# Peptides against a protein of PDB entry 4BOS, part 33

Target 1, 163 residues: chain A of PDB entry 4BOS
Amino acid sequence: PVLTRTVVPADNSCLFTSVYYVVEGGVLNPACAPEMRRLIAQIVASDPDFYSEAILGKTNQEYCDWIKRDDTWGGAIEISILSKFYQCEICVVDTQTVRIDRFGEDAGYTKRVLLIYDGIHYDPLQRNFPDPDTPPLTIFSSNDDIVLVQALELADEARRRRQ
Target 2, 163 residues: chain A of PDB entry 4BOS as posed
Amino acid sequence: PVLTRTVVPADNSALFTSVYYVVEGGVLNPACAPEMRRLIAQIVASDPDFYSEAILGKTNQEYCDWIKRDDTWGGAIEISILSKFYQCEICVVDTQTVRIDRFGEDAGYTKRVLLIYDGIHYDPLQRNFPDPDTPPLTIFSSNDDIVLVQALELADEARRRRQ

## One batch from the design tools (peptide; made by RFdiffusion4, then SolubleMPNN)

Design b1_p13_5_s2 (from b1_p13_5, 7 letters changed)
Fold by OpenDDE base, seed 1:
Structure b1_p13_5_s2 (fold): chain B 163 residues (1-163), chain A 13 residues (1-13)
Amino acid sequence: as target 1 above (163 residues)
Amino acid sequence: LAARIAALEAARA
């Protein structure tokens, strides 16, 4: 088994496309962003005390309007919200720093998904199997630390190729 | 997880 990257479109919604891909078991749907943006806005709007201006950097309402634009995203806040929504840990490996940022790590989720980030673009990661008839795996056990090592290896390779 | 996700989506819709 090998961890591989699936390149999704760089259309300002790569984060949403990537998250959707991994949580849905490998479904590439570049049109998923509008719904996911609305989902995030709905969650944020539902709890203005938690999602305060201090956290959002703008008023709750302003953020909701902003995130629903087709060309915006904040990054970490959206990932955090999506982690909570899908009830899984979202692990983002950064190719620039070769580090993994884990979202939802303290929530006790049993599942994790992985994204790769290059500083401006997100892509989903998947495990491919030797048997060509076995579909790739995108949802891993939160106890599967091997996949994290493999993600770091991918990031390191990517970094070297860009230097 | 897929089933749970679907349920959560339905509940929050």
Scores: peptide ipSAE 0.019, ipTM 0.598, DockQ to the pose 0.022
Fold by OpenDDE base, seed 3:
Structure b1_p13_5_s2 (fold): chain B 163 residues (1-163), chain A 13 residues (1-13)
Amino acid sequence: as target 1 above (163 residues)
Amino acid sequence: LAARIAALEAARA
């Protein structure tokens, strides 16, 4: 089994496309972003006490209007929200630092998904199997540390290619 | 996704 990267469009919504891909079992849908953005906004708006201005960097209302724009970038806040919504750990491997940031690791989720990040762009990761009839896997056990090692290897190789 | 959104909306209503 080999961990591979699926390149999604660099259209300001790569985070949402990537998350959707992995949590839906490998479905590439670049048109999912508007609904994902609305979902984030709805969750944030529903709990202004938790999603405070201190956390958002702007008022709750301003953030909701901002995240619904098609040209704004998603980040750690959005990943943490999506982790909670989909009830899974979201692991992001960074090709610049060759480190993995785990979102939702304290929640006790049994499943994890993986993204690769280059400092600007997000892509989803999947495990391919030798049997061509076996579909790629995007949802892993939260105890599967091998996939994390493989993700680090991908990131390290990407870093070496760029320098 | 759609099903989960529906559940969220129901819980908020």
Scores: peptide ipSAE 0.018, ipTM 0.588, DockQ to the pose 0.020
Fold by OpenDDE base, seed 5:
Structure b1_p13_5_s2 (fold): chain B 163 residues (1-163), chain A 13 residues (1-13)
Amino acid sequence: as target 1 above (163 residues)
Amino acid sequence: LAARIAALEAARA
């Protein structure tokens, strides 16, 4: 089995497209972003005590209006929210640092999904199997440490290509 | 396996 990257459009919504891809088992839907942005805004608006100005960098209402724009980028806050919503660990491997940041690792989720990040753009990761009749896997066991090794190797190779 | 992960992370430049 080989871990591979699926390149999604660089249209300011790559995080949402990538998350949707992995949590839905490998479904590429570049039009999913508006709904996901609204979902995040709804969750943020529902808990202004937790999602405070200190966390958001702006008022709760300002953030909700901001994240619903078509041209704004998601980050750690959005990943954390989506991890909780989909009840899975979201692991982001960074090609600049060859490091994995795990979101939701303390929540006790049994599943994990993986993204690759280059400092600007997010893409989803999937495991391909030798049998062509076996579809790629995007949702892994939280006990599957092999996939983390493979993700680090993938990121390390990407880093070396840029040096 | 944990050692392998740690080794890859420690090799970061």
Scores: peptide ipSAE 0.017, ipTM 0.556, DockQ to the pose 0.024
Fold by OpenDDE base, seed 2:
Structure b1_p13_5_s2 (fold): chain B 163 residues (1-163), chain A 13 residues (1-13)
Amino acid sequence: as target 1 above (163 residues)
Amino acid sequence: LAARIAALEAARA
C-alpha cells in the first residue's frame, strides 16, 4: 500500500475540494465548494458565542459573508469546523515544515482523513492498494499511525524536490 | 459519513 496525492485545481477552493474528496471516499468534485462555503457560514452563524470576533478576526456576520465569496481561502478555522461536521480527525501534513497538524484530535473520533499542504495549496491524500480492483482508501482509523508516517515521508520527498 | 452529511443537510434545509 502506498500513500499518494491527488492534485486538485488551484482555484481558491482547494481546501474544500480536498476535504470533500477524502470524506466522500475519493470523489473529485470541484463544484462542491459553494455548498461547503454555505455550510460553514451556516454553522458559524448558528453559534455566535463560540464563533466570536476574537476567534474569527471579524464579526460573525462579516465572516459569513467573507467565506461565501468564491475567492477566499479556507484555513484552520474552516478545517476545524469541517472536522466537527464530518466527525473525523483531519490531519494536514505541511511540506514546508514536514509536520502534521491534527484537527479534531481531542474529540475522540474513530476516523481520520489526510491532506497535504504546501503553504498555499491543499491536496487530498489516499492509500492505493496492490490489487487494482481494490479502490483507494481515503478514510483511515484514527489509530492508524502508519499513514501518518507515510504522509511525513511524502511531505519530505516534496520538500526535497523544491531544493 | 455520507449518511450523516445527508441527515445534517436535510435538517438545515
Scores: peptide ipSAE 0.018, ipTM 0.600, DockQ to the pose 0.021

Design b1_p13_5_s3 (from b1_p13_5, 7 letters changed)
Fold by OpenDDE base, seed 1:
Structure b1_p13_5_s3 (fold): chain B 163 residues (1-163), chain A 13 residues (1-13)
Amino acid sequence: as target 1 above (163 residues)
Amino acid sequence: LEAKIAELEALRA
């Protein structure tokens, strides 16, 4: 089994597309972004005490309006929210630093999904199997540390290609 | 979480 990336469109919504892909078991749907942005805004708006201006860098209302735009980028706050919403650990492997940032790691989730990030773009990661009739796996056990090693190897290779 | 979000602000894309 090998870990590979599925390149999603660079349309300013790659984070949402990538998360949707992995949590839905490998469904590529770039049109999912508007609803996911709305979901984020809904969750942020529902708890202004937690999602304060100090965390958001702008008022709660301003952030909700901002993230719902089709051209704004998601980040750590969106990943954190989506991790909690989908009840899974979201692991982001960064090709610039060859580091994995784990979201939801202390929540006790039994599942993890993986994204690869290059500083300006997100793609989902999947495990492919030798049997062509076996579909790729996007949802892993939170105890599967081998997939994290494979993700780091993939990121390191990507970094070397750019240098 | 708050500290982690601030630290990982560079993850925007």
Scores: peptide ipSAE 0.378, ipTM 0.823, DockQ to the pose 0.044
Fold by OpenDDE base, seed 2:
Formats: structure tokens, C-alpha cells, sequence
Structure b1_p13_5_s3 (fold): chain B 163 residues (1-163), chain A 13 residues (1-13)
């Protein structure tokens, strides 16, 4: 089994496309972004006490309007929200630093998904199997630390290719 | 969460 990267469009919504891909078991749908943006805005709007200006960097309403734009980038806030919504750990392997940032790691989720991040773009990761009849896996056990090692290896290779 | 989000603002994309 090999961990591989599926390149999604660089259309300012790559984070949402990538998350959707992995949590839905490998479904590539770039058109999912508007709905995911609205979902995030809805969640944020529903809890203004938690999603405060201190967290959002802007008022709750301003954030909701901002994130629903089709050209605004997602980040840690959105990943955290999506982790909770989909009830899974979202692991982001950064090719610039060769480290993994884990979201939802303290929530007790049994599942994890992986994204690869290069500073300006997100892509989803998947495990391919030798048996062609076995579809790629995008949802892993939260106890599967081998996939994290493989992700770090993938990131390190990507980093070396740029040097 | 707030502290982690502040630390990870570089993850925007």
C-alpha cells in the first residue's frame, strides 16, 4: 500500500475540495465548496460566544460573510470546524516544515483523514492498494500511525524536490 | 483552540 496525492484544482477552494474528498471516501467534487463554505458560516453563526472576534479576527458576522466568498482561503479555523462536523481527526502534513498538524486530536475520534499542504495549496491524500479491485482508502484509523509516517515521507520528498 | 489557531494561521490556502 502506498500513500498518494490527488491534485485538486487551485481555485481558492482547494481546502474544501480536499476535505470533501477525504471525508466522503474519495469523491472529487470541486463544486462542493460553496456549500461547505455556507456550512462553516452556519456553524460559526450558531455559536457567537465560542466563535468570538478573538478567534475569528473579525466579528462573527463579518467572518461569515467573508468565508462565503468564493475567493477566500480556508485555514485552521475551517479545518477545526470541519473536523468536528465530520467527527474525524484531520491531519495536515506541511511540505514546507515537514510536520503534521492534527485537528481534533483530543476529541477521541476513531477516524482520521489526511491533507497535504505546501503553503498555498491543499491536496487530499489516499492509500492505494496493490489489488486493483480494492478502492483507495481516505479514512484511516486514528490508531494508524503508519499513515502519518508515510505522510511525512511524502512531504519530505516534496520538500527535497523543491531544493 | 484559540492558541492553536493563532499558531497555525500559516495554514491558510
Amino acid sequence: as target 1 above (163 residues)
Amino acid sequence: LEAKIAELEALRA
Scores: peptide ipSAE 0.377, ipTM 0.823, DockQ to the pose 0.045
Fold by OpenDDE base, seed 5:
Structure b1_p13_5_s3 (fold): chain B 163 residues (1-163), chain A 13 residues (1-13)
Amino acid sequence: as target 1 above (163 residues)
Amino acid sequence: LEAKIAELEALRA
């Protein structure tokens, strides 16, 4: 089995598209972003005690208005929220640093999904199988650390290609 | 979480 990336559009909503892709088992839907942005805003607005200005870097209301814009980038805050919403660990492999940042790692989720990040773009990762009749896998066991090794190898290769 | 969010601000895209 080989870990590969599916290139999604660079339309300022690649994080949301990528998350949707992996949590839905490999469904590419670039139109999913507006609903996901609204979902995040709703969750943030519902818990102003937890999602404080200290976490958001701005007031709760300001953040909600900001994240719902079609041109604002998602990041760690949004990944954390989506991890909790979808009840899975979200692992981000960074090609610039060749490290994996794990979101939801302490929540006890049984599933994990993987994204690849290059500093300005997110893409989803999937495991392809030798049998062409076996569909790619996007949702892994949280005990599957082999996929993390494969992700690091993929990121390291990507970094070397840019140097 | 606050510290982690601050550390990972570079993950925006």
Scores: peptide ipSAE 0.374, ipTM 0.821, DockQ to the pose 0.045
Fold by OpenDDE base, seed 3:
Structure b1_p13_5_s3 (fold): chain B 163 residues (1-163), chain A 13 residues (1-13)
Amino acid sequence: as target 1 above (163 residues)
Amino acid sequence: LEAKIAELEALRA
């Protein structure tokens, strides 16, 4: 089994597309971003006490309007929210630092998904199997540490190739 | 969460 990356469009919504891909079992839908953004805004708006200005860096309302724009980038806040919504750990392997940032790691989720980040773009990761009849896997056990090692290897290779 | 989000703001894309 080999961990590979599926390149999604660099359309300012790659994070949302990538998350959707992995949590839906490998469904590439570049048009998913508007609803993903709305979902995040809805969650944030529903709990202004938790999603405070201290966390958002702006007022709750300002954030909701901002994240719903089609040209704003997602980050740790959005990943954290999506992790909680989909009830899975989201692991981001960073090619710049060759490390993995885990979101939802303390929530006790049994599943994890993986994204690769290069500083300006997100792509989803998947495990391919030798048997061509076995579809790629995007949802892993939260106990599967081998996939994390493979992700780090993939990130290191990407770093060496400078892409 | 707040601390982690602040530390990982560079993850935007």
Scores: peptide ipSAE 0.376, ipTM 0.823, DockQ to the pose 0.045

Design b1_p13_5_s4 (from b1_p13_5, 6 letters changed)
Fold by OpenDDE base, seed 1:
Structure b1_p13_5_s4 (fold): chain B 163 residues (1-163), chain A 13 residues (1-13)
Amino acid sequence: as target 1 above (163 residues)
Amino acid sequence: LAARIAALEALRA
């Protein structure tokens, strides 16, 4: 089995597209972002005490309006929310630092999904199997640490290619 | 968690 990257469009919604891809088992839907943005805004709006100006960098209402725009970038706030919503650990491997940031790591989820981040773009990761008739896997066991090693290897190779 | 999210703000894309 090999961990590979599926390149999604760089249309300002790559994070949402990538998350959707992995949590839905490998479904590429570049049109999924608007609904996911609305979901984020709904959750942010539901807890203004937690999602304060200190966290958001703007008022709760302003953030909700901002994230619903089709040209604004998601980040750690969105990933943390989506992790909780989909009840899975979301692991982001950063090709610039060769680090994995794990969201939901202390929530006790049994599942994990992986994204690769290069500083300006997100893509989903999947495990391909030798049998061409076996579909790729995007949802892993939270105990599968091999996939994290493979993700780091991908990130390290990506970094070397850019040097 | 809040502090962790703020520290990882650079993950925007």
Scores: peptide ipSAE 0.401, ipTM 0.852, DockQ to the pose 0.043
Fold by OpenDDE base, seed 3:
Structure b1_p13_5_s4 (fold): chain B 163 residues (1-163), chain A 13 residues (1-13)
Amino acid sequence: as target 1 above (163 residues)
Amino acid sequence: LAARIAALEALRA
């Protein structure tokens, strides 16, 4: 099996599209972003004590209005929220540093999904199988350490290509 | 968690 990336549109909502892709088993839907932004805003608004200005970098209300814009970038805050919502570990492999940031790693989730990040864009990762009739896998066991190694290999190759 | 999220602000895209 080979780990590959699916390039999603660079439309300022690539994080949301990428997360949706992996958690829904490989469904590419760039139109999912508005609803996902609203979902995040709803969760943040529901717990102003936890999602404080210290975490958000702005007031709770300001963040909710900001994240619902169609041109604002998602990041660690949004990934952490989506990890909790979908009850899975979200692993981000960074092509600039060749490291993996794991969100939800201490929550005891049995599943993990993987994204690849280059500093300005997110794409989803999937495992492709030799049998063309076997659909790609986007949800992995949290015990599958091989997929993390493969993700690091992809990141390392991407970094070398840019040099 | 708050400190970790702040440290990972560079993950925006």
Scores: peptide ipSAE 0.388, ipTM 0.842, DockQ to the pose 0.044
Fold by OpenDDE base, seed 2:
Structure b1_p13_5_s4 (fold): chain B 163 residues (1-163), chain A 13 residues (1-13)
Amino acid sequence: as target 1 above (163 residues)
Amino acid sequence: LAARIAALEALRA
């Protein structure tokens, strides 16, 4: 089995497309972004005490309006929200630093998904199997440390390509 | 958690 990257469109919604891909078991749907943006805005609006201006960098309402735009980038805030919503760890491997940021790691989730990030773009990761009839796996056990090692290897290779 | 999220704002894309 090998961990591979599926390149999604660089349309300002790559994070949402990538998350949707992995949490839905490998479904590529760039049109998912508007609904995911609305979902995030809904969650943020529902808890103004936690999602304060200190966290958002803007008022709760301003953030909700902002994130629903089709051209605004998602980040750690959105990943953390999606991790909680989908009840899984979201692991982001950064090709610039060759490190993994794990969201939801303290929540006790049994499942994890992986994204690869290069500083300006997100793509989903998947495990391919030797049997061509076996579909790729995008949802892993939170105890699967091998997949994290493989993700780091991918990131390291990507970094070397840019050097 | 909140502080960690804020520290990781560099992950925007």
Scores: peptide ipSAE 0.382, ipTM 0.840, DockQ to the pose 0.043
Fold by OpenDDE base, seed 5:
Structure b1_p13_5_s4 (fold): chain B 163 residues (1-163), chain A 13 residues (1-13)
Amino acid sequence: as target 1 above (163 residues)
Amino acid sequence: LAARIAALEALRA
Protein backbone atom coordinates (compact mmCIF):
# COMPACT_ATOMS: atom_id res chain seq x y z
CA PRO B 1 0.00 0.00 0.00
CA VAL B 2 1.20 3.46 -0.91
CA LEU B 3 0.15 6.77 0.56
CA THR B 4 -0.52 9.37 -2.10
CA ARG B 5 -1.97 12.84 -2.37
CA THR B 6 -4.91 13.92 -4.45
CA VAL B 7 -4.39 17.43 -5.71
CA VAL B 8 -7.41 19.61 -5.05
CA PRO B 9 -8.00 23.06 -6.51
CA ALA B 10 -6.10 25.99 -5.09
CA ASP B 11 -9.23 28.08 -4.77
CA ASN B 12 -8.79 29.38 -1.21
CA SER B 13 -10.92 26.52 0.06
CA CYS B 14 -8.45 23.69 -0.30
CA LEU B 15 -8.55 22.90 3.41
CA PHE B 16 -12.27 22.39 3.38
CA THR B 17 -12.20 20.42 0.16
CA SER B 18 -9.41 18.27 1.51
CA VAL B 19 -11.17 17.58 4.78
CA TYR B 20 -14.37 16.74 2.98
CA TYR B 21 -12.48 14.40 0.69
CA VAL B 22 -10.94 12.36 3.46
CA VAL B 23 -13.90 12.22 5.82
CA GLU B 24 -16.22 11.19 3.01
CA GLY B 25 -13.98 8.36 1.93
CA GLY B 26 -12.44 9.94 -1.10
CA VAL B 27 -15.09 12.16 -2.59
CA LEU B 28 -13.79 15.22 -4.36
CA ASN B 29 -16.30 18.04 -4.07
CA PRO B 30 -14.84 21.50 -4.53
CA ALA B 31 -18.29 22.95 -3.93
CA CYS B 32 -18.40 21.72 -0.34
CA ALA B 33 -16.62 24.73 1.13
CA PRO B 34 -19.49 27.18 1.59
CA GLU B 35 -21.45 24.82 3.80
CA MET B 36 -18.38 23.82 5.74
CA ARG B 37 -17.55 27.45 6.34
CA ARG B 38 -21.06 28.07 7.58
CA LEU B 39 -20.84 25.03 9.80
CA ILE B 40 -17.68 26.32 11.38
CA ALA B 41 -19.17 29.75 11.86
CA GLN B 42 -22.20 28.21 13.48
CA ILE B 43 -20.11 26.22 15.90
CA VAL B 44 -17.97 29.20 16.77
CA ALA B 45 -20.99 31.42 17.28
CA SER B 46 -22.56 28.84 19.55
CA ASP B 47 -19.75 29.03 22.09
CA PRO B 48 -18.37 32.53 22.42
CA ASP B 49 -16.90 31.71 25.81
CA PHE B 50 -14.61 29.08 24.39
CA TYR B 51 -14.05 30.64 21.01
CA SER B 52 -12.89 33.89 22.49
CA GLU B 53 -11.00 36.71 20.92
CA ALA B 54 -7.87 35.27 22.45
CA ILE B 55 -8.28 32.17 20.30
CA LEU B 56 -9.76 33.76 17.22
CA GLY B 57 -7.63 36.87 17.04
CA LYS B 58 -10.81 38.81 16.42
CA THR B 59 -14.24 39.00 17.96
CA ASN B 60 -16.45 35.97 17.68
CA GLN B 61 -18.79 37.73 15.30
CA GLU B 62 -15.96 39.12 13.20
CA TYR B 63 -14.50 35.66 12.86
CA CYS B 64 -17.80 34.17 11.82
CA ASP B 65 -18.26 36.76 9.13
CA TRP B 66 -14.67 36.34 8.03
CA ILE B 67 -14.58 32.57 7.77
CA LYS B 68 -17.76 32.56 5.71
CA ARG B 69 -16.05 34.54 2.98
CA ASP B 70 -15.11 32.44 0.00
CA ASP B 71 -11.54 33.71 -0.08
CA THR B 72 -10.37 33.28 3.50
CA TRP B 73 -7.98 30.52 4.42
CA GLY B 74 -8.67 27.91 7.02
CA GLY B 75 -6.17 26.81 9.58
CA ALA B 76 -5.73 25.21 12.94
CA ILE B 77 -8.92 26.67 14.36
CA GLU B 78 -11.00 25.28 11.54
CA ILE B 79 -9.23 21.94 11.60
CA SER B 80 -9.82 21.56 15.30
CA ILE B 81 -13.48 22.35 14.84
CA LEU B 82 -13.85 19.94 11.95
CA SER B 83 -12.06 17.26 13.91
CA LYS B 84 -14.63 17.56 16.65
CA PHE B 85 -17.51 17.72 14.23
CA TYR B 86 -16.49 14.67 12.24
CA GLN B 87 -15.30 12.87 15.34
CA CYS B 88 -11.94 11.95 13.92
CA GLU B 89 -8.33 12.86 14.38
CA ILE B 90 -7.06 15.13 11.64
CA CYS B 91 -3.35 14.81 11.01
CA VAL B 92 -1.60 17.52 9.04
CA VAL B 93 1.78 16.68 7.61
CA ASP B 94 3.80 19.79 6.81
CA THR B 95 6.19 19.52 3.89
CA GLN B 96 8.12 22.57 5.01
CA THR B 97 8.98 21.22 8.43
CA VAL B 98 8.42 17.48 7.95
CA ARG B 99 6.26 17.27 11.01
CA ILE B 100 2.76 16.10 11.74
CA ASP B 101 0.33 18.17 13.73
CA ARG B 102 -2.44 16.07 15.16
CA PHE B 103 -5.81 17.57 15.90
CA GLY B 104 -8.17 15.69 18.15
CA GLU B 105 -5.39 13.49 19.43
CA ASP B 106 -6.69 13.62 22.99
CA ALA B 107 -10.33 13.04 22.14
CA GLY B 108 -10.13 9.28 21.93
CA TYR B 109 -11.31 9.03 18.35
CA THR B 110 -10.86 5.67 16.69
CA LYS B 111 -10.35 7.14 13.23
CA ARG B 112 -7.85 9.50 11.70
CA VAL B 113 -7.54 11.26 8.39
CA LEU B 114 -4.52 12.92 6.86
CA LEU B 115 -3.83 16.13 5.01
CA ILE B 116 -0.62 17.37 3.48
CA TYR B 117 0.26 21.04 3.83
CA ASP B 118 2.97 22.95 1.99
CA GLY B 119 2.52 26.34 3.60
CA ILE B 120 0.02 27.69 1.11
CA HIS B 121 -2.03 24.67 0.08
CA TYR B 122 -3.76 21.62 1.52
CA ASP B 123 -4.28 18.31 -0.20
CA PRO B 124 -5.85 15.12 1.09
CA LEU B 125 -3.92 11.91 1.50
CA GLN B 126 -5.11 8.45 0.65
CA ARG B 127 -3.77 4.93 0.76
CA ASN B 128 -3.73 3.14 -2.56
CA PHE B 129 -3.67 -0.61 -2.80
CA PRO B 130 -2.04 -2.90 -5.33
CA ASP B 131 -5.35 -4.56 -6.04
CA PRO B 132 -7.11 -2.35 -8.55
CA ASP B 133 -10.44 -3.56 -7.23
CA THR B 134 -9.71 -2.16 -3.79
CA PRO B 135 -10.61 1.52 -3.55
CA PRO B 136 -8.27 3.99 -1.89
CA LEU B 137 -8.57 4.42 1.84
CA THR B 138 -8.83 7.85 3.43
CA ILE B 139 -9.99 6.95 6.92
CA PHE B 140 -7.45 5.13 9.02
CA SER B 141 -7.38 3.63 12.44
CA SER B 142 -6.06 6.01 15.05
CA ASN B 143 -3.72 3.18 15.95
CA ASP B 144 -2.27 3.02 12.45
CA ASP B 145 1.14 4.54 12.95
CA ILE B 146 2.39 3.25 9.62
CA VAL B 147 0.33 5.82 7.81
CA LEU B 148 2.01 8.55 9.84
CA VAL B 149 5.41 7.22 8.86
CA GLN B 150 4.35 7.17 5.24
CA ALA B 151 3.05 10.70 5.54
CA LEU B 152 6.38 11.87 6.90
CA GLU B 153 8.12 10.15 4.02
CA LEU B 154 5.91 12.01 1.59
CA ALA B 155 6.65 15.27 3.34
CA ASP B 156 10.36 14.63 3.35
CA GLU B 157 10.37 13.85 -0.33
CA ALA B 158 8.36 16.95 -1.08
CA ARG B 159 10.71 19.08 0.98
CA ARG B 160 13.74 17.70 -0.79
CA ARG B 161 12.19 18.49 -4.13
CA ARG B 162 11.85 22.11 -3.08
CA GLN B 163 15.41 22.45 -1.79
CA LEU A 1 -5.84 23.37 23.70
CA ALA A 2 -6.42 27.03 23.13
CA ALA A 3 -2.73 27.76 23.31
CA ARG A 4 -1.95 24.93 20.93
CA ILE A 5 -4.45 26.17 18.39
CA ALA A 6 -3.06 29.67 18.55
CA ALA A 7 0.48 28.42 18.12
CA LEU A 8 -0.48 26.52 14.99
CA GLU A 9 -2.15 29.37 13.16
CA ALA A 10 0.73 29.23 10.72
CA LEU A 11 -1.10 26.30 9.17
CA ARG A 12 -3.46 28.57 7.30
CA ALA A 13 -4.14 27.88 3.64
Scores: peptide ipSAE 0.382, ipTM 0.840, DockQ to the pose 0.044

Design b1_p13_6_s1 (from b1_p13_6 with A1D)
Fold by OpenDDE base, seed 1:
Structure b1_p13_6_s1 (fold): chain B 163 residues (1-163), chain A 13 residues (1-13)
Amino acid sequence: as target 1 above (163 residues)
Amino acid sequence: DAEARFAEQVAAL
């Protein structure tokens, strides 16, 4: 089995598209972002004590209005929220630094999903199997550290290609 | 810029 990258559209919502892809088992839906943005805004609005201006970099209300725009970029805050919502670890491998940031690492989730990030664009990662009739896997065991190694290898190769 | 923002957010969480 090989870990591969599925390139999603390079629009303002690539993070949401990528997360949706992996948590839904490999469903590509570039139109999923509006609902996910609203979900995040709802969660943020529900807990202004935790999602403070110190965390958000703007007021709770300002963030909620901002994230619901169709032209704003998701980041670590949104990933953290989505990890909690979907009850899975979200691992983001960065091709610029060749490191993995793990969201939900200490939450005790049994599942993990993986994204690849180049500083601007997010894409989902999936495991492809030799049997073409076996569908790709996007949801892994949180104990599957081999997939993390494969993700780092993929990111390192991507970095080398750009240099 | 996007990377810097991401890193800052990661550190804050």
Scores: peptide ipSAE 0.155, ipTM 0.797, DockQ to the pose 0.062
Fold by OpenDDE base, seed 5:
Structure b1_p13_6_s1 (fold): chain B 163 residues (1-163), chain A 13 residues (1-13)
Amino acid sequence: as target 1 above (163 residues)
Amino acid sequence: DAEARFAEQVAAL
């Protein structure tokens, strides 16, 4: 079995598309972003004590209005919220630094999903099997550290191709 | 810079 990248559209909603893909078991839905943006705004609005200006870089209300726009880019704040909402660890491997940031790692989730990030664009990762009748896997055990090694290998190869 | 924003947000969480 090998870890592979599925390229999603290079639009302002690639993070949302990528998260939706992995948490839904490999379903590509480029139209999922508006609903996910509203969900995030709702969660942020519900907890102004944690989601303060220090965290958001803007007021709680300003952030909620901003994230619901169709042309704004998601990042670590949105990933952390989606990790909690979907009750899974979200691991983001960065091709520029060859580093994995793990969201929800201290929450005790039994499952993890993986994204690959190049500084501007997010794509989902999946495990492909040699048996063509076995569908790709996007949801892994949180104890599966081999998949993290494979993700780092993908990131390192991607970085080398650009150097 | 999307990368800088991501790193900053990770550090703040």
Scores: peptide ipSAE 0.150, ipTM 0.793, DockQ to the pose 0.063
Fold by OpenDDE base, seed 4:
Structure b1_p13_6_s1 (fold): chain B 163 residues (1-163), chain A 13 residues (1-13)
Amino acid sequence: as target 1 above (163 residues)
Amino acid sequence: DAEARFAEQVAAL
């Protein structure tokens, strides 16, 4: 089995498209972002004590208005929220640093999904099987350390190609 | 930039 990258559109909503892709088992839906943005804003607005200015970098209300715009980029805050919402670990491999940031790693989730990030764009990762009739896998066991190694290999190769 | 923002957010969470 080989871990591969599926390139999604670079339309300011690549994070949401990528998350949707992996948590839904490989469904590409570039129109999913507006609802996901609203969901995040709703969750943030519901807990102003936790989602403070220190975390958001702006007031709670300002953030909610900002994230609902169609041209703003999601980041770690949004990933952490989506991890909790979908009840899975979200692992982001960075091609610039060749490291993995794991969101929800201490929550006890049994499943993990993987994204690849280059500093300005997110794409989903999937496992392809030798049998062409077996569909790619996007949801992995949280105990599957091999997939993390494979993700690092992809990131390292991407980094080397840019140097 | 987006990368710096991401790193800062990771540290803050």
Scores: peptide ipSAE 0.157, ipTM 0.802, DockQ to the pose 0.062
Fold by OpenDDE base, seed 2:
Structure b1_p13_6_s1 (fold): chain B 163 residues (1-163), chain A 13 residues (1-13)
Amino acid sequence: as target 1 above (163 residues)
Amino acid sequence: DAEARFAEQVAAL
């Protein structure tokens, strides 16, 4: 039972690739971003009162056009939206600060997924099992706090490697 | 940078 990082392509869409990987149970699809971008834009457009300029940093319309570009980077807004869409807690462990931001933590979801983030790039995390016939796990119980400890260990190791 | 943007967004949500 080891938590490991799967390195996805370092492109502008690594967040979307990483989220897709974990929520779909370990499916690597670097071409998933355009559809996910459109999904996010659709959700944002559907609720202009909540997704205001204060949240988006731009008008609702401008954001929707922006996020659909293939060269724009997703962040906390997109993670929050994807958490709601997939009905799971998305935990992002930051290798620079060695902290975890938990998106959807108050929503009562029964499942959580984990990403590792270095300030630029996102990668998915998975649990590998000793039995080679048991596929890696990417969807954890929201009560599994051990996986969060393991994620922090990975982040701390990554941080130390850069120091 | 991406980190600053991320932190700002986290705080706003």
Scores: peptide ipSAE 0.160, ipTM 0.803, DockQ to the pose 0.063

